# Peptides against a protein of PDB entry 6TME: the designs that were tried, part 61

Target 1, 324 residues: chain A of PDB entry 6TME
Amino acid sequence: NRLKRAYIALQAWKKAFYSDPFNTAANWVGPDVCSYKGVFCAPALDDPSVLVVAGIDLNHADIAGYLPPELGLLTDVALFHVNSNRFCGVIPKSLSKLTLMYEFDVSNNRFVGPFPTVALSWPSLKFLDIRYNDFEGKLPPEIFDKDLDAIFLNNNRFESTIPETIGKSTASVVTFAHNKFSGCIPKTIGQMKNLNEIVFIGNNLSGCLPNEIGSLNNVTVFDASSNGFVGSLPSTLSGLANVEQMDFSYNKFTGFVTDNICKLPKLSNFTFSYNFFNGEAQSCVPGSSQEKQFDDTSNCLQNRPNQKSAKECLPVVSRPVDCS
Target 2, 324 residues: chain A of PDB entry 6TME as posed
Amino acid sequence: NRLKRAYIALQAWKKAFYSDPFNTAANWVGPDVCSYKGVFCAPALDDPSVLVVAGIDLNHADIFGYLPPELGLLTDVALFHVNSNRFCGVIPKSLSKLTLMYEFDVSNNRFVGPFPTVALSWPSLKFLDIRYNDFEGKLPPEIFDKDLDAIFLNNNRFESTIPETIGKSTASVVTFAHNKFSGCIPKTIGQMKNLNEIVFIGNNLSGCLPNEIGSLNNVTVFDASSNGFVGSLPSTLSGLANVEQMDFSYNKFTGFVTDNICKLPKLSNFTFSYNFFNGEAQSCVPGSSQEKQFDDTSNCLQNRPNQKSAKECLPVVSRPVDCS

## One batch from the design tools (peptide; aimed at target 1 L100 A150)

Design b2_p23_8_s2 (made by RFdiffusion4, then SolubleMPNN; from b2_p23_8, 14 letters changed)
Fold by OpenDDE base, seed 5:
Structure b2_p23_8_s2 (fold): chain B 324 residues (1-324), chain A 23 residues (1-23)
Amino acid sequence: as target 1 above (324 residues)
Amino acid sequence: SEFEKQLEERIKKLIEEKSNSLK
């Protein structure tokens, strides 16, 4: 009995709770698992006459505990949402048995260890949210081979380079923010055909921005702030026909912020503050447009307020990085 | 299937909610 297996899994999980402040699992008693708070049943895909556990939603339950291996018995689960809890440990490898997994959200927990490679085993996975945890190590290149709609990796401890396979991703939203990623953004980024939003904020990324970013025709949000990027902004950024929010602040960019970037047709906010830009087009000046907001604070711009001192600018501006 | 359609709609909604929360 599929519900019997679910019962075993859910009871094992209840035993793995260290704290349940809202008594979420208080009604997790008896064989009727479909009545359990946060447990959702639906007709099985292979047999509509059979009721199975299809979803878990324990979001915002503030539960402390871990995920026991018995969760692998929830073989019919397609939605697994347990964000905003205090679950610790690792994601069980036994979850590989959950072959119907569509949405996996374990964000805002205390998970540790390497990237949960079990997520790569789910053939139908469309949504992966592991942000706000303590996952560490290298991001597996294979993550971008998955047909994911969204990939949320931000606020973890991931390190090393961003895989070149990123160009294979079909995701509309990808977040790398607040990790320890290093190296350059791969040139293959321009091949992300469905990308709408990408966030690199708060990493150790460096080098020049690849020209291929300008090929991201569907991107509406591009945030590369708080990194170590150098050189000039690529002229190809003029190709971002749909970008609305763009942030390059808190980097080491140099050169001239061009008119063709600041006049992007859908641009609403462009922040390039806290860099070493030594010039900007008139269209980039804050207040030049009522429809666009710009921030040029703390650069090396002449005749602009709140700029860096000549002493701070000179050693950087005089030694521009050649990105060619 | 109808179930798959419901899942797809839930995914879309969730993505939108998550995206908005990043701003």
Scores: peptide ipSAE 0.062, ipTM 0.724, DockQ to the pose 0.871
OpenDDE base, seeds 1, 2, 3, 4: peptide ipSAE 0.023, 0.023, 0.031, 0.024; ipTM 0.653, 0.602, 0.659, 0.684; seed 2 fails the geometry check

Design b2_p23_8_s4 (made by RFdiffusion4, then SolubleMPNN; from b2_p23_8, 12 letters changed)
Fold by OpenDDE base, seed 1:
Structure b2_p23_8_s4 (fold): chain B 324 residues (1-324), chain A 23 residues (1-23)
Amino acid sequence: as target 1 above (324 residues)
Amino acid sequence: SELEKQLEETIEQSIKEKLEELK
């Protein structure tokens, strides 16, 4: 009996709660699991006459506890939303049995350990949110082989390089922000055909930006701020026909910011502050447009306010990095 | 299926909400 298995799982989970401030699980009593707060039942996909637990929504419950292995008994769950809690420990490997998993959101918790590879075992997964946790180690390349619509990885402890398989991703949104990623952005990034938003904020990324970024025709948000990028902005950025928000601030970029970038047709905000740019086109000057907002603060620009001193600029500007 | 439709709608809403949180 599927509901009986669900009952076992949910009761085990209730026992794994250390704190339930809102008494969310107060009604988690008895065999009628479909009446449990945050538990949603639906007809089974394989038999519409059978009711199964299809979804969990415990978002914002502030529950402290862990995920017990018995959760693997929830084999019909397609939606698992437990964000904004205080769950700790690791994601149980037993969740591999949840083969219908479609949306998995464990964001804003206290999970630790390596990337939850169990997520890779779900054939139908479309949405993965593991942000605001303490996941660490390398990002498995296989994550980008999955047909995901969104991948939220930000605010974790991931390290090493971004896998080259990123180009295989069909995701519209990918966040790497506030991790410990290092190395270069892979050139394969230009192959992300469905990409709308990508965020690299606050990592240890370095090197030159790949020219292939300019192939991201659907991108509306590109944020690479707070890294260690060097060299000039790729001229191919003129190809970002739909970019609205672009941020390259807090890097070590040099060279000239061109008209072709600042005149992008959909560009609303372009921040390139806190770099070592030594020139900019008139179209890039803050206040030059009413429709576009620019920030050129703290560069090596002549005749602009709030720029770096010559002492700070000369050592960097005199040694430009060749990205060709 | 109806379930798939509901899931898609949920995902779309979730994505939208998550994007707003990043701003």
Scores: peptide ipSAE 0.021, ipTM 0.564, DockQ to the pose 0.893
OpenDDE base, seeds 2, 3, 4, 5: peptide ipSAE 0.016, 0.015, 0.016, 0.017; ipTM 0.495, 0.482, 0.505, 0.533

## One batch from the design tools (peptide; aimed at target 1 N196)

Design b2_p24_1 (made by RFdiffusion4)
Pose (drawn by RFdiffusion4):
Structure b2_p24_1 (pose): chain A 324 residues (1-324), chain P 24 residues (1-24)
Amino acid sequence: as target 2 above (324 residues)
Amino acid sequence: SYKTLEEMKAESEDEFKEEMAERQ
């Protein structure tokens, strides 16, 4: 009995609810699971006459609990939204039975430990949001082999390198912000198709920017701020025909900022503050344009306010890194 | 009566596209 399996799964889950501030599971009684709050039923995909539990949405319920293995019984679920709860521990391996999983959002919870690799087992997965948890360790490179449209990893404790496989991703949005990733951005980044937004804010990345970034002609947001990148901005960045937001602040970049970048057509907010740039095109000057917003604070630029001292600048400015 | 899973996925995809456009 199909809905009985859903009943067991939801009752096993309620048992694990230690605190439910909004009494969200108060009506989770009896066998009519479709009336349970946050449970969403629909016709079966292969038979419109059969009723199935197809979605779970407890966004912002602030429930402290954990996900028991019995949730693996919800075999018809394709939507799972639990943003802003207090669900703790790990994602049960039994969730690999949820073969219709399409969008999985566990953002802003209390999950911990290694990347939830059960997500790699779902053949229809399109949206994966694990941001704002305590996941840590290496990132499974095979994550970029799945045909994910969106990958949100920001605000975890992930470490080590960006996988070389990133160029295989078909994602329109990828966030790595606020982890402990290290090393270089892979040269394969230029092979990412469908990419519109990529956020690296606040990691431990270094090395020079790969010139292959210039191939991302559909990118609207490129934010590499608060890392440790060195070298000059690649001249290939003129290929970012669609970039609207570009932020390289808080790095160790050196050299010139040219109009090759500052005059990009859709570029409206270009922040390159807190680097070691010793020259900039006139068109790159903040306050110079009514359409474009620039920020050059704390660089090594003559005749500009709030620059680094000449004492701090000359050692770094006179010793540019050979990107080789 | 209930919404189909396709209708539910379409609503979620529209919401996601609207949020992505706002970040642009």

Design b2_p24_1_s1 (made by RFdiffusion4, then SolubleMPNN; from b2_p24_1, 17 letters changed)
Fold by OpenDDE base, seed 2:
Structure b2_p24_1_s1 (fold): chain B 324 residues (1-324), chain A 24 residues (1-24)
Amino acid sequence: as target 1 above (324 residues)
Amino acid sequence: SFPSIQEMLEERKKKLEEERKARF
């Protein structure tokens, strides 16, 4: 009996709660699991006459506890949303039995350990949100081989390089922000055909931006701020026909910010402050457009306010990194 | 009658899109 298995799982989970401030699991009593708060039942896909637990939504419940291995008995669950809780420990490997998993949101919790590789075992997974946790180590390259619509990884402890497999991703949104990723952005990034938003904020990324970024025709948000990027902005950025928000601030970029970038047709906000740019086109000057906002603060620009001193600029500007 | 799994998925997708907008 599927509901009996679900009962065992949910009761085990209730026992794994250390704190339930809103008494979310107060009604988690008895065999009628479909009446449980945050538990959603639906007809089984293989037998419409059988009712199964198809979804869990415990978002914003502030529950402290852990995920017990008995959750692997919830084999019919396609939606698992437990964000904004205080769950700790690791994601159980037993969740590999949840072969119908479609959306997995464990964001804003206290999960630890390596990337939850069990997420890679779900063949139908479309949405993965593990942001605002304490996941650590390297990102498995296989994550980008999956047909995900969104990949939220930000605000964790991930390290190492971004996998070259990123170009295989079909995701529209990918966030790497506020981790410890290092190395270069892979050249394969230009192969991300469905990409709309990508965020690299606050990592240890370095090197030159790959020219292939200019192939991201559907990107509306590109934020690479607060990293260690060097060299000039790729001329191929003129290919970003749909970019609306672009942020390169707080890097070590040099060279000239061109008209071709600042005149991008959909560009509304372009921040390139806190770099070592030594020139900009007139179209890049803050206040030059009513439709576009620019920030050129703290560069090495002549005749602009709030720039770095010559003492700060000369050592960097005189030794530009060649990205060719 | 209980909604189909597909109906539930569609509803959750809409909610997630709203949540996504709130998180950026």
Scores: peptide ipSAE 0.037, ipTM 0.759, DockQ to the pose 0.558
OpenDDE base, seeds 1, 3, 4, 5: peptide ipSAE 0.029, 0.025, 0.028, 0.031; ipTM 0.727, 0.571, 0.729, 0.739

Design b2_p24_1_s2 (made by RFdiffusion4, then SolubleMPNN; from b2_p24_1, 14 letters changed)
Fold by OpenDDE base, seed 2:
Structure b2_p24_1_s2 (fold): chain B 324 residues (1-324), chain A 24 residues (1-24)
Amino acid sequence: as target 1 above (324 residues)
Amino acid sequence: SFKTIEEMLKEVKEKREEERKKRF
């Protein structure tokens, strides 16, 4: 009986709660699991006459505890949303039995360990949110081979390089922000055909930006701020026909910020502050447009306010990195 | 009074979109 298995799983989970401040699991008593708060039942896909646990929503419950292996008995769960809790430990490998998993949100918890590779075992997964945890180590390249709509990885402890497989991703939103990623952005990034929003904020990324970024025709948000990027901005950025928000601040970029970038048709905000740019087109000057906001603060620009000193600029500007 | 999977998916998608906007 599927509901009996669900009962075993949910009771094991209740026992794994250290704290339930809102008494969310107070009604988790007895065999009627479909009445449990945060548990949602639906007709089974294989037999509409059979009721199964199809979803879990414990968002914002502030529950402290861990995920026990018995959760692998919830084989009919397609939606697992437990964000904004205090769950700790690792994601159980037993969740590989949840073959219908469609959306998995464990964001804003205290999960640790490597990337939860069990997420790679779910053939129908469309949404993965593991942000605001303590996941560490390398990002598996295989994550981008999955047909995901969104990949939220930000605010973790991921290290190493961004996999070259990123170009295979069909995701519209990908976040790498506030990790420890290093190396260059892969050139394959330009192959992300469905990409709307990508953020690299606050990593240890370096090197030149790949020219292939300009192939991201559907991107509306591109944020590469707070990294170690060098060289000039790629001229191919003129191809970002739909970009609205662009941030390159807090890097080591040099060279000239061109009209072709600042005149992008949908650009509303372009921040390139805290770099070593030595020139900008008139169209890039803050206040030059009412429709567009620019920030050129703390560069090496002549005749602009709030720029770096000549002493700070000269060593960097005199030795530009050639990205060709 | 049980929801269909489709109904649950719709509700969850709406919720996660709101959460995305808050934390993105």
Scores: peptide ipSAE 0.149, ipTM 0.834, DockQ to the pose 0.492
OpenDDE base, seeds 1, 3, 4, 5: peptide ipSAE 0.035, 0.025, 0.041, 0.136; ipTM 0.761, 0.706, 0.784, 0.831

Design b2_p24_1_s3 (made by RFdiffusion4, then SolubleMPNN; from b2_p24_1, 15 letters changed)
Fold by OpenDDE base, seed 1:
Structure b2_p24_1_s3 (fold): chain B 324 residues (1-324), chain A 24 residues (1-24)
Amino acid sequence: as target 1 above (324 residues)
Amino acid sequence: SLPTIEEMLEEEKKKRKEKQAASF
């Protein structure tokens, strides 16, 4: 019964292919779905004597097509990896029937529409990769109530503010990069106790950085580059005891870059270029350490190379944003 | 023998770690 449903689903999907350049689905013939290329069978969790379709891996197949509703018949699928294809349209709501979904990777495709809220229906989801698509609109706050290890949202068309529920996330990695997110980073960010890597690159984020970022003790990568952030760097960033990579470049930051930030014990790279910083500690100067790389380019620093003109600096530096 | 779902998940966790390192 389960494999018959899988056969119906997979044949419907094959019919939904517009192009299969590598003939990946060429062997998708007949009832033996477990022999299909990119289809993986395993003993069912509820009955080890029953073979079920447990995984799909069509990564890098360059397949053009869409996901038909019949994919909702793949009720035993825990792994769905279809990255680096040309699948288009929306993620079918019928995938809500895939209650064992553990890893969902549809990255590097041509999916459109709002956030695939069907992902919120999967109780066991641990990995969500929807990056490099055309998903749009608001990020649902409920995404951060999921017990996810990783959330990859980068390179989409997401808009609006980052939900305050971000602080509830158990994810070690979250990417927001290359979207249209706006507003401030929520103060609740400091509650992300499992966070190792967070990337905000290339959004429309603004305001002051919240002091609560300094509570992210497990963060190794913090990138907030290419946004509209203002004010001084929070003094609490001295609490980032494990940060290795930190990037604040291409913002509107002002003030002084302190020793307490540049002397962070695991800091390997700190980029704060293309801002309006008007001072830096000696420990922040590029070349001051062999173990640390700094970039102070295009700020308002005195006696440093490649800085902004006084004409560019004065209007901004003379009107510092108070973040207190 | 066909891998268990748990074995498949463990293999995918390895791939995920590799993908994570390449994600930025």
Scores: peptide ipSAE 0.140, ipTM 0.820, DockQ to the pose 0.583
OpenDDE base, seeds 2, 3, 4, 5: peptide ipSAE 0.021, 0.095, 0.024, 0.085; ipTM 0.671, 0.795, 0.711, 0.788

Design b2_p24_1_s4 (made by RFdiffusion4, then SolubleMPNN; from b2_p24_1, 14 letters changed)
Fold by OpenDDE base, seed 1:
Structure b2_p24_1_s4 (fold): chain B 324 residues (1-324), chain A 24 residues (1-24)
Amino acid sequence: as target 1 above (324 residues)
Amino acid sequence: SLPTIEEMLKKLEEERKKEQEARF
């Protein structure tokens, strides 16, 4: 039966623990898996008279170990939350059998290897959190074909370009921060119709920002700081009617920061420090508004404090990148 | 009574929100 399979899986997992500091699995004894700490049972979706293991929550258990292939026997699991542990190795391919997977959170662990493509096999997946691991390699384009509400990829070792399929994403929150992504932000980004928050912090992204960013009408947080972006800020950013937090700091931007950007109606914080901007509108000056916070530090602005030297500015400002 | 999937989601959503706030 289903619970027997779950028992096999959970016992295999317990055996795969190297350390269980809080003795989380201490009561993982006997066939009554529904009584196991961190194991949640519910009536099966296909038969309400049958009890199945529907969820795992081992968050913050500091467990060291790996995920054995026997976890594929947990075929009724819809919620798998094991963040803030010390699980290592790879995500088992056998998890493809968990066709009801709805939320998958393995964040803040020690997982390695390529993107866990098994996550792409789950037809009903809505939440994917793999941040704070050691996943590496290319991001599969197919990730953005998934009907996900949130995609958390930050703090990994992902490299290569961001797939152009990003425009197909229906996610409201996407994080790329603190990886090794390179290349340009795809122009298709403007097609992310449900996007509220997107974070690119601390990658190797470069090139000009695409004008299509201005089409992100629902975005409240846009952070592209700590990259290698060049050129001027797109004038189309004036279309970000709902942006509250915007950060372009620590890039190689040039040009003039316009009123149309700084006067965005819901803008609360706008950081454009540590670039090579050579002008800003009065509305962009820190202290110009009581409702908005600006940071223009370390640019090439005239009559502003804490700016770069002429020696640093001249070579860059005199050779502006044309993004047109 | 045993929780439904929806009830479990509600509980876990709280954890998710906390994580979102803390981990950018």
Scores: peptide ipSAE 0.050, ipTM 0.731, DockQ to the pose 0.451
OpenDDE base, seeds 2, 3, 4, 5: peptide ipSAE 0.023, 0.020, 0.022, 0.026; ipTM 0.691, 0.661, 0.686, 0.731; seed 4 fails the geometry check

Design b2_p24_2 (made by RFdiffusion4)
Pose (drawn by RFdiffusion4):
Structure b2_p24_2 (pose): chain A 324 residues (1-324), chain P 24 residues (1-24)
Amino acid sequence: as target 2 above (324 residues)
Amino acid sequence: STVEEQLREKHAEEFKEKYGELIS
């Protein structure tokens, strides 16, 4: 009996609810699972006459608990939204039985430990949001082999390198912000198709920017701030024909900021503050344009306010890194 | 609208097309 399996799964889950501030599971009684709050039923994909539990949505319920293995019984679920709860521990391996999983959002919870590799087992997965947890360790490179549209990893404790496989991703949006990733951005980044937004804010990345970034002609947001990048901005960045937000602040970049970048057509907010740039095109000057917003604070620029001292600048400015 | 908002909206529409009107 199909809905019985859903009943067992949801009752096993309620048992694991230690605190439910909004009494969200108060009506989770009896066999009519489709009436349970946060449970969403629909016709079976292969038979419109059969009723199935197809979605779970407990966004913002702030429930402290854990996900028991019995949730593996919800075999018809394709939508799983639990943003802003207090669900702790790990994602049960049994969730690999949820073969219709399409959008999985466990953002802003209390999950911990290694990347939830059960997500790699779902053939229809398109949206994966694990941001704002305590996941840590290496990132499974094969994650970028799945045909994910969106990958949200920000605000975890992930470490080590960005996988070389990133160029295989078909994602429109990828966030790595606020982890402990290290090393260089892979040269394969130029092969990412469909990419519109990529956020690296606040990691431990270094090396020069790969010139292959310039192939991302559909990118509207490129944010590499608060890392440790060195070298000059690649002249290939003129290929970012669609970039609207570009932020390189808080790095160790050196050299010139040219109008090759500052006059990009759709560029409206360009922040390159807190680097070691010693020259900038006039079109790159903040306050100079009514359409474009720039920020050059704390660089090594003559005749500009709030720059680094000459004492701090000359050692770095006179020793540019050979991107080789 | 952001890329994320657009994807969520698109996936919601595709989900509705596959499952119809949801029952709760």

Design b2_p24_2_s1 (made by RFdiffusion4, then SolubleMPNN; from b2_p24_2, 9 letters changed)
Fold by OpenDDE base, seed 5:
Structure b2_p24_2_s1 (fold): chain B 324 residues (1-324), chain A 24 residues (1-24)
Amino acid sequence: as target 1 above (324 residues)
Amino acid sequence: MSVEEKLRKKLEEEFLKKYGELIT
């Protein structure tokens, strides 16, 4: 039966633990898997009279170990939350059998290897959190074809460009931060109709920001800091009617920061420090508003404190990148 | 509550709607 399969899976997993400092699996004994700490049962969707393992929550258990292939026997699991552990290895392909997977959170572990493509096989997946691991390689374009609400990829070792398919994503939150992504932000980004928060912090992204960013009218957080972006800020950023936090710091931007950006109606924090901007509107000046916070530090602005030297500015400002 | 927390809450509610209350 289903619970027997779950028992096999859970016992195999317990055996795969190298360390359980909080003795989380101490009660993982016997056939009554529904009593196991961190194991949650519910009536099966296809037969309400049958109990099945529907969820796993081992968050913050500090367990060291790996995910054995026998976890594929947990075919009724829809919630898999094992963040903040010390699990290592790869995500088993056998998890493809978990066709009800709805929320998959393996964040803050020590997983390695390429993007776990098994996540692409789950038809009902809405929440994917694989941040704070050691995943590497190319991000599969197909991830953005899925009907996900959240995609957390930050703090990994992903490389290559951001897929053009990003525009197809239905996610409200997407994080790319602290990876090794390179290239330009795809122009298709403006098609992300449900996007609220997007974070590109600390990658190797470059080129001009696409004008299409201005189409993201539902975005509340846009952070592109700590990259290699060049050129001027797109004038279309005036379209970000709901942006509250915006960060372009630590790039190579040039040009003038306009009123249209700094006067965005919901803007609370706008950081554009550590660039090569050579002018800013009065509305962008730190202290100009009590409701808005600005940081213009370390640019090429005249009559502002803490700016770059002329020696540093001149070579860059005199050769602005044309993004047209 | 952060956007992430709100989203998680929403997803949890949707899950509970499908499966009911989880048995601990």
Scores: peptide ipSAE 0.283, ipTM 0.832, DockQ to the pose 0.840
OpenDDE base, seeds 1, 2, 3, 4: peptide ipSAE 0.066, 0.115, 0.171, 0.030; ipTM 0.736, 0.764, 0.789, 0.636; seed 4 fails the geometry check

Design b2_p24_2_s2 (made by RFdiffusion4, then SolubleMPNN; from b2_p24_2, 11 letters changed)
Fold by OpenDDE base, seed 4:
Formats: sequence, C-alpha cells, structure tokens
Structure b2_p24_2_s2 (fold): chain B 324 residues (1-324), chain A 24 residues (1-24)
Amino acid sequence: as target 1 above (324 residues)
Amino acid sequence: MSTLEKLREKFEEEFRKRYGELIT
C-alpha cells in the first residue's frame, strides 16, 4: 500500500524534527496522509485509481531536523520543496527510490557533505536547488549530463574546477556563486544552447574568459564578478545579442572595453569596475546613455574619476596576460 | 517578477499538466 508506506515515511520524518516552530506537523496524525499540512496527493501516474503522495511543500516552515532514510518510501513524490528550513545532515541515499522526482528544492537549509549524488539517479529531474547550504567537495561532472532546466548551486562550499561537461547542460539558469570553485571557465560553456542566466560571483575562478562565451546567444544575465579572471574581455562578447546584465567587476581584467560590448542591443547594465582596464570606448562611459548603466570605477582609465593610482596600475597593465 | 519566480511558475504549470490538480 503506497499510502501506508507514505505514512511510515512521514511519521519517521516527524520524529526526526527537532523543532517545528509553526507547528507545521501538528496535524500529521493518523493514516490520512493526504490531509497532512504540506503533503499533496494526486492520482498515481501508473494507476489513476490509486491516490499517492505526489508532493511535499514545507517551504518556510523553519523546521529543524534531518531527513531520515524512511523518506525513501515516498516513491511517488515528484515535488520535494523544503526550502528555508533548518534541516541538517546529508541527503539520504534512499531517496534514489523516488524515481519520479521532478523538482528538488532543499535550498536554505543546513545540509552538509558532498554533492548529493542521489540527484543524479533521478531520470526526470528538471529543477535542482541546493543553494544556501554547506555542501562541499567537487561538483560531479554528471550533473550537466542531466536534462535539467535549472541548477542552483550558489552559497555552498563546493570547490575544484567547473566540469567540462557544462557545455552539455540544457539548463536555462545555472548559479555557481559564492562557492570555492577554481580554475578556468571551460571553453565548452559556449555549447549551453538554452542558457539564459549564469552566475559565477564570488569564487576563485581564474584565467582568461573563453571566447566561446560569445556563442551564448540566449544569455540575458552573465555575472563573473569577484573572481580572479585575467586578460582582455573577449571580442566575441559582441555576440551576446540578448544580454541585459553583465558584471565583470572585482577581477584582474586588462585591456580596452570596446564599443562592440557596450553597444550590445539589449544591454541594460554593464559593470566592469575594480579591474585594470586601461581604456574604454565612449559608449562605455557612465552617463553616456540613458538606457544603459555603466560602472567603470577603480580601473586604470585616464581622465576618469575614482581610478587606481599609477603605482597600482603599472605593474599589471605593463604585463598584460596574453589570452591568445 | 524575478527569474526564480518565473521558473517556479513554469514548473508548477508543468506539474499540474502532469498530475492535474493536487488534492490538498
């Protein structure tokens, strides 16, 4: 009996709560699990005459606890949203039994350990949100082999390089922000055919930006700020026909910011402050457009306010990194 | 509406298409 299994799972979970400040699980009593707050039932996909637990939504419940292995008994769950709680520990491997998983949101919790590889076992997963946790270690390359629409990894403790497989991703949104990723952005990034938004903020990424970024025709948001990128901005960035928000601030970029970038047709905001750029086109100057906002603060630009001193600039500008 | 909100709406719609109306 599927509902009986669900009952066992949910009661085990309730027992795993350390704190339930809003009494969310107060009505989690008795066999009628479909009446439980945050539990949603639907006819089973394989048998419409059978009612099953299809979704869990405990978002913003501020529940403290952990995910017990008995959650693996919720085999019909396709929606698992436990955002903004205080769940700790690891994601149970038993969740591999949830083969219908479609949306998995465990963001804003206190989960630890390596990347939850159980997510890789879900064949139908489209939405993965594990941001604002304490996941650590390397990102498995296989994550980008999956047919995901959105991948939120930001605000964790992930390290190592970004996998080359990123180019295989079908995701429209990917966030790497506020981790400890290192190395270069893979050249394969240009193959992300569905990409709309990508955020690299606040990592330890370095090297030159790959020219292939210019192939991201659908990208509307590209943020690579607060890293260690060097060299000039790729001329191929002129290919970003739909980019609206670009941020390259707080890096070690050098060279000239060109008209071809600043005149991008959909560009609304372009921040390239806190670098070592030694020139910019007139179209890049803050205030040059009413429709576009620019920030060129703290570069090595001549005749612009709030720039770095010659002493700070010369050592870097005189030794430009050749990205060719 | 934020990108996240838009995504949520899309996924909710897809979920409804797949499962119909959820029993609450």
Scores: peptide ipSAE 0.272, ipTM 0.859, DockQ to the pose 0.757
OpenDDE base, seeds 1, 2, 3, 5: peptide ipSAE 0.065, 0.068, 0.237, 0.086; ipTM 0.627, 0.619, 0.815, 0.637; seed 2 fails the geometry check

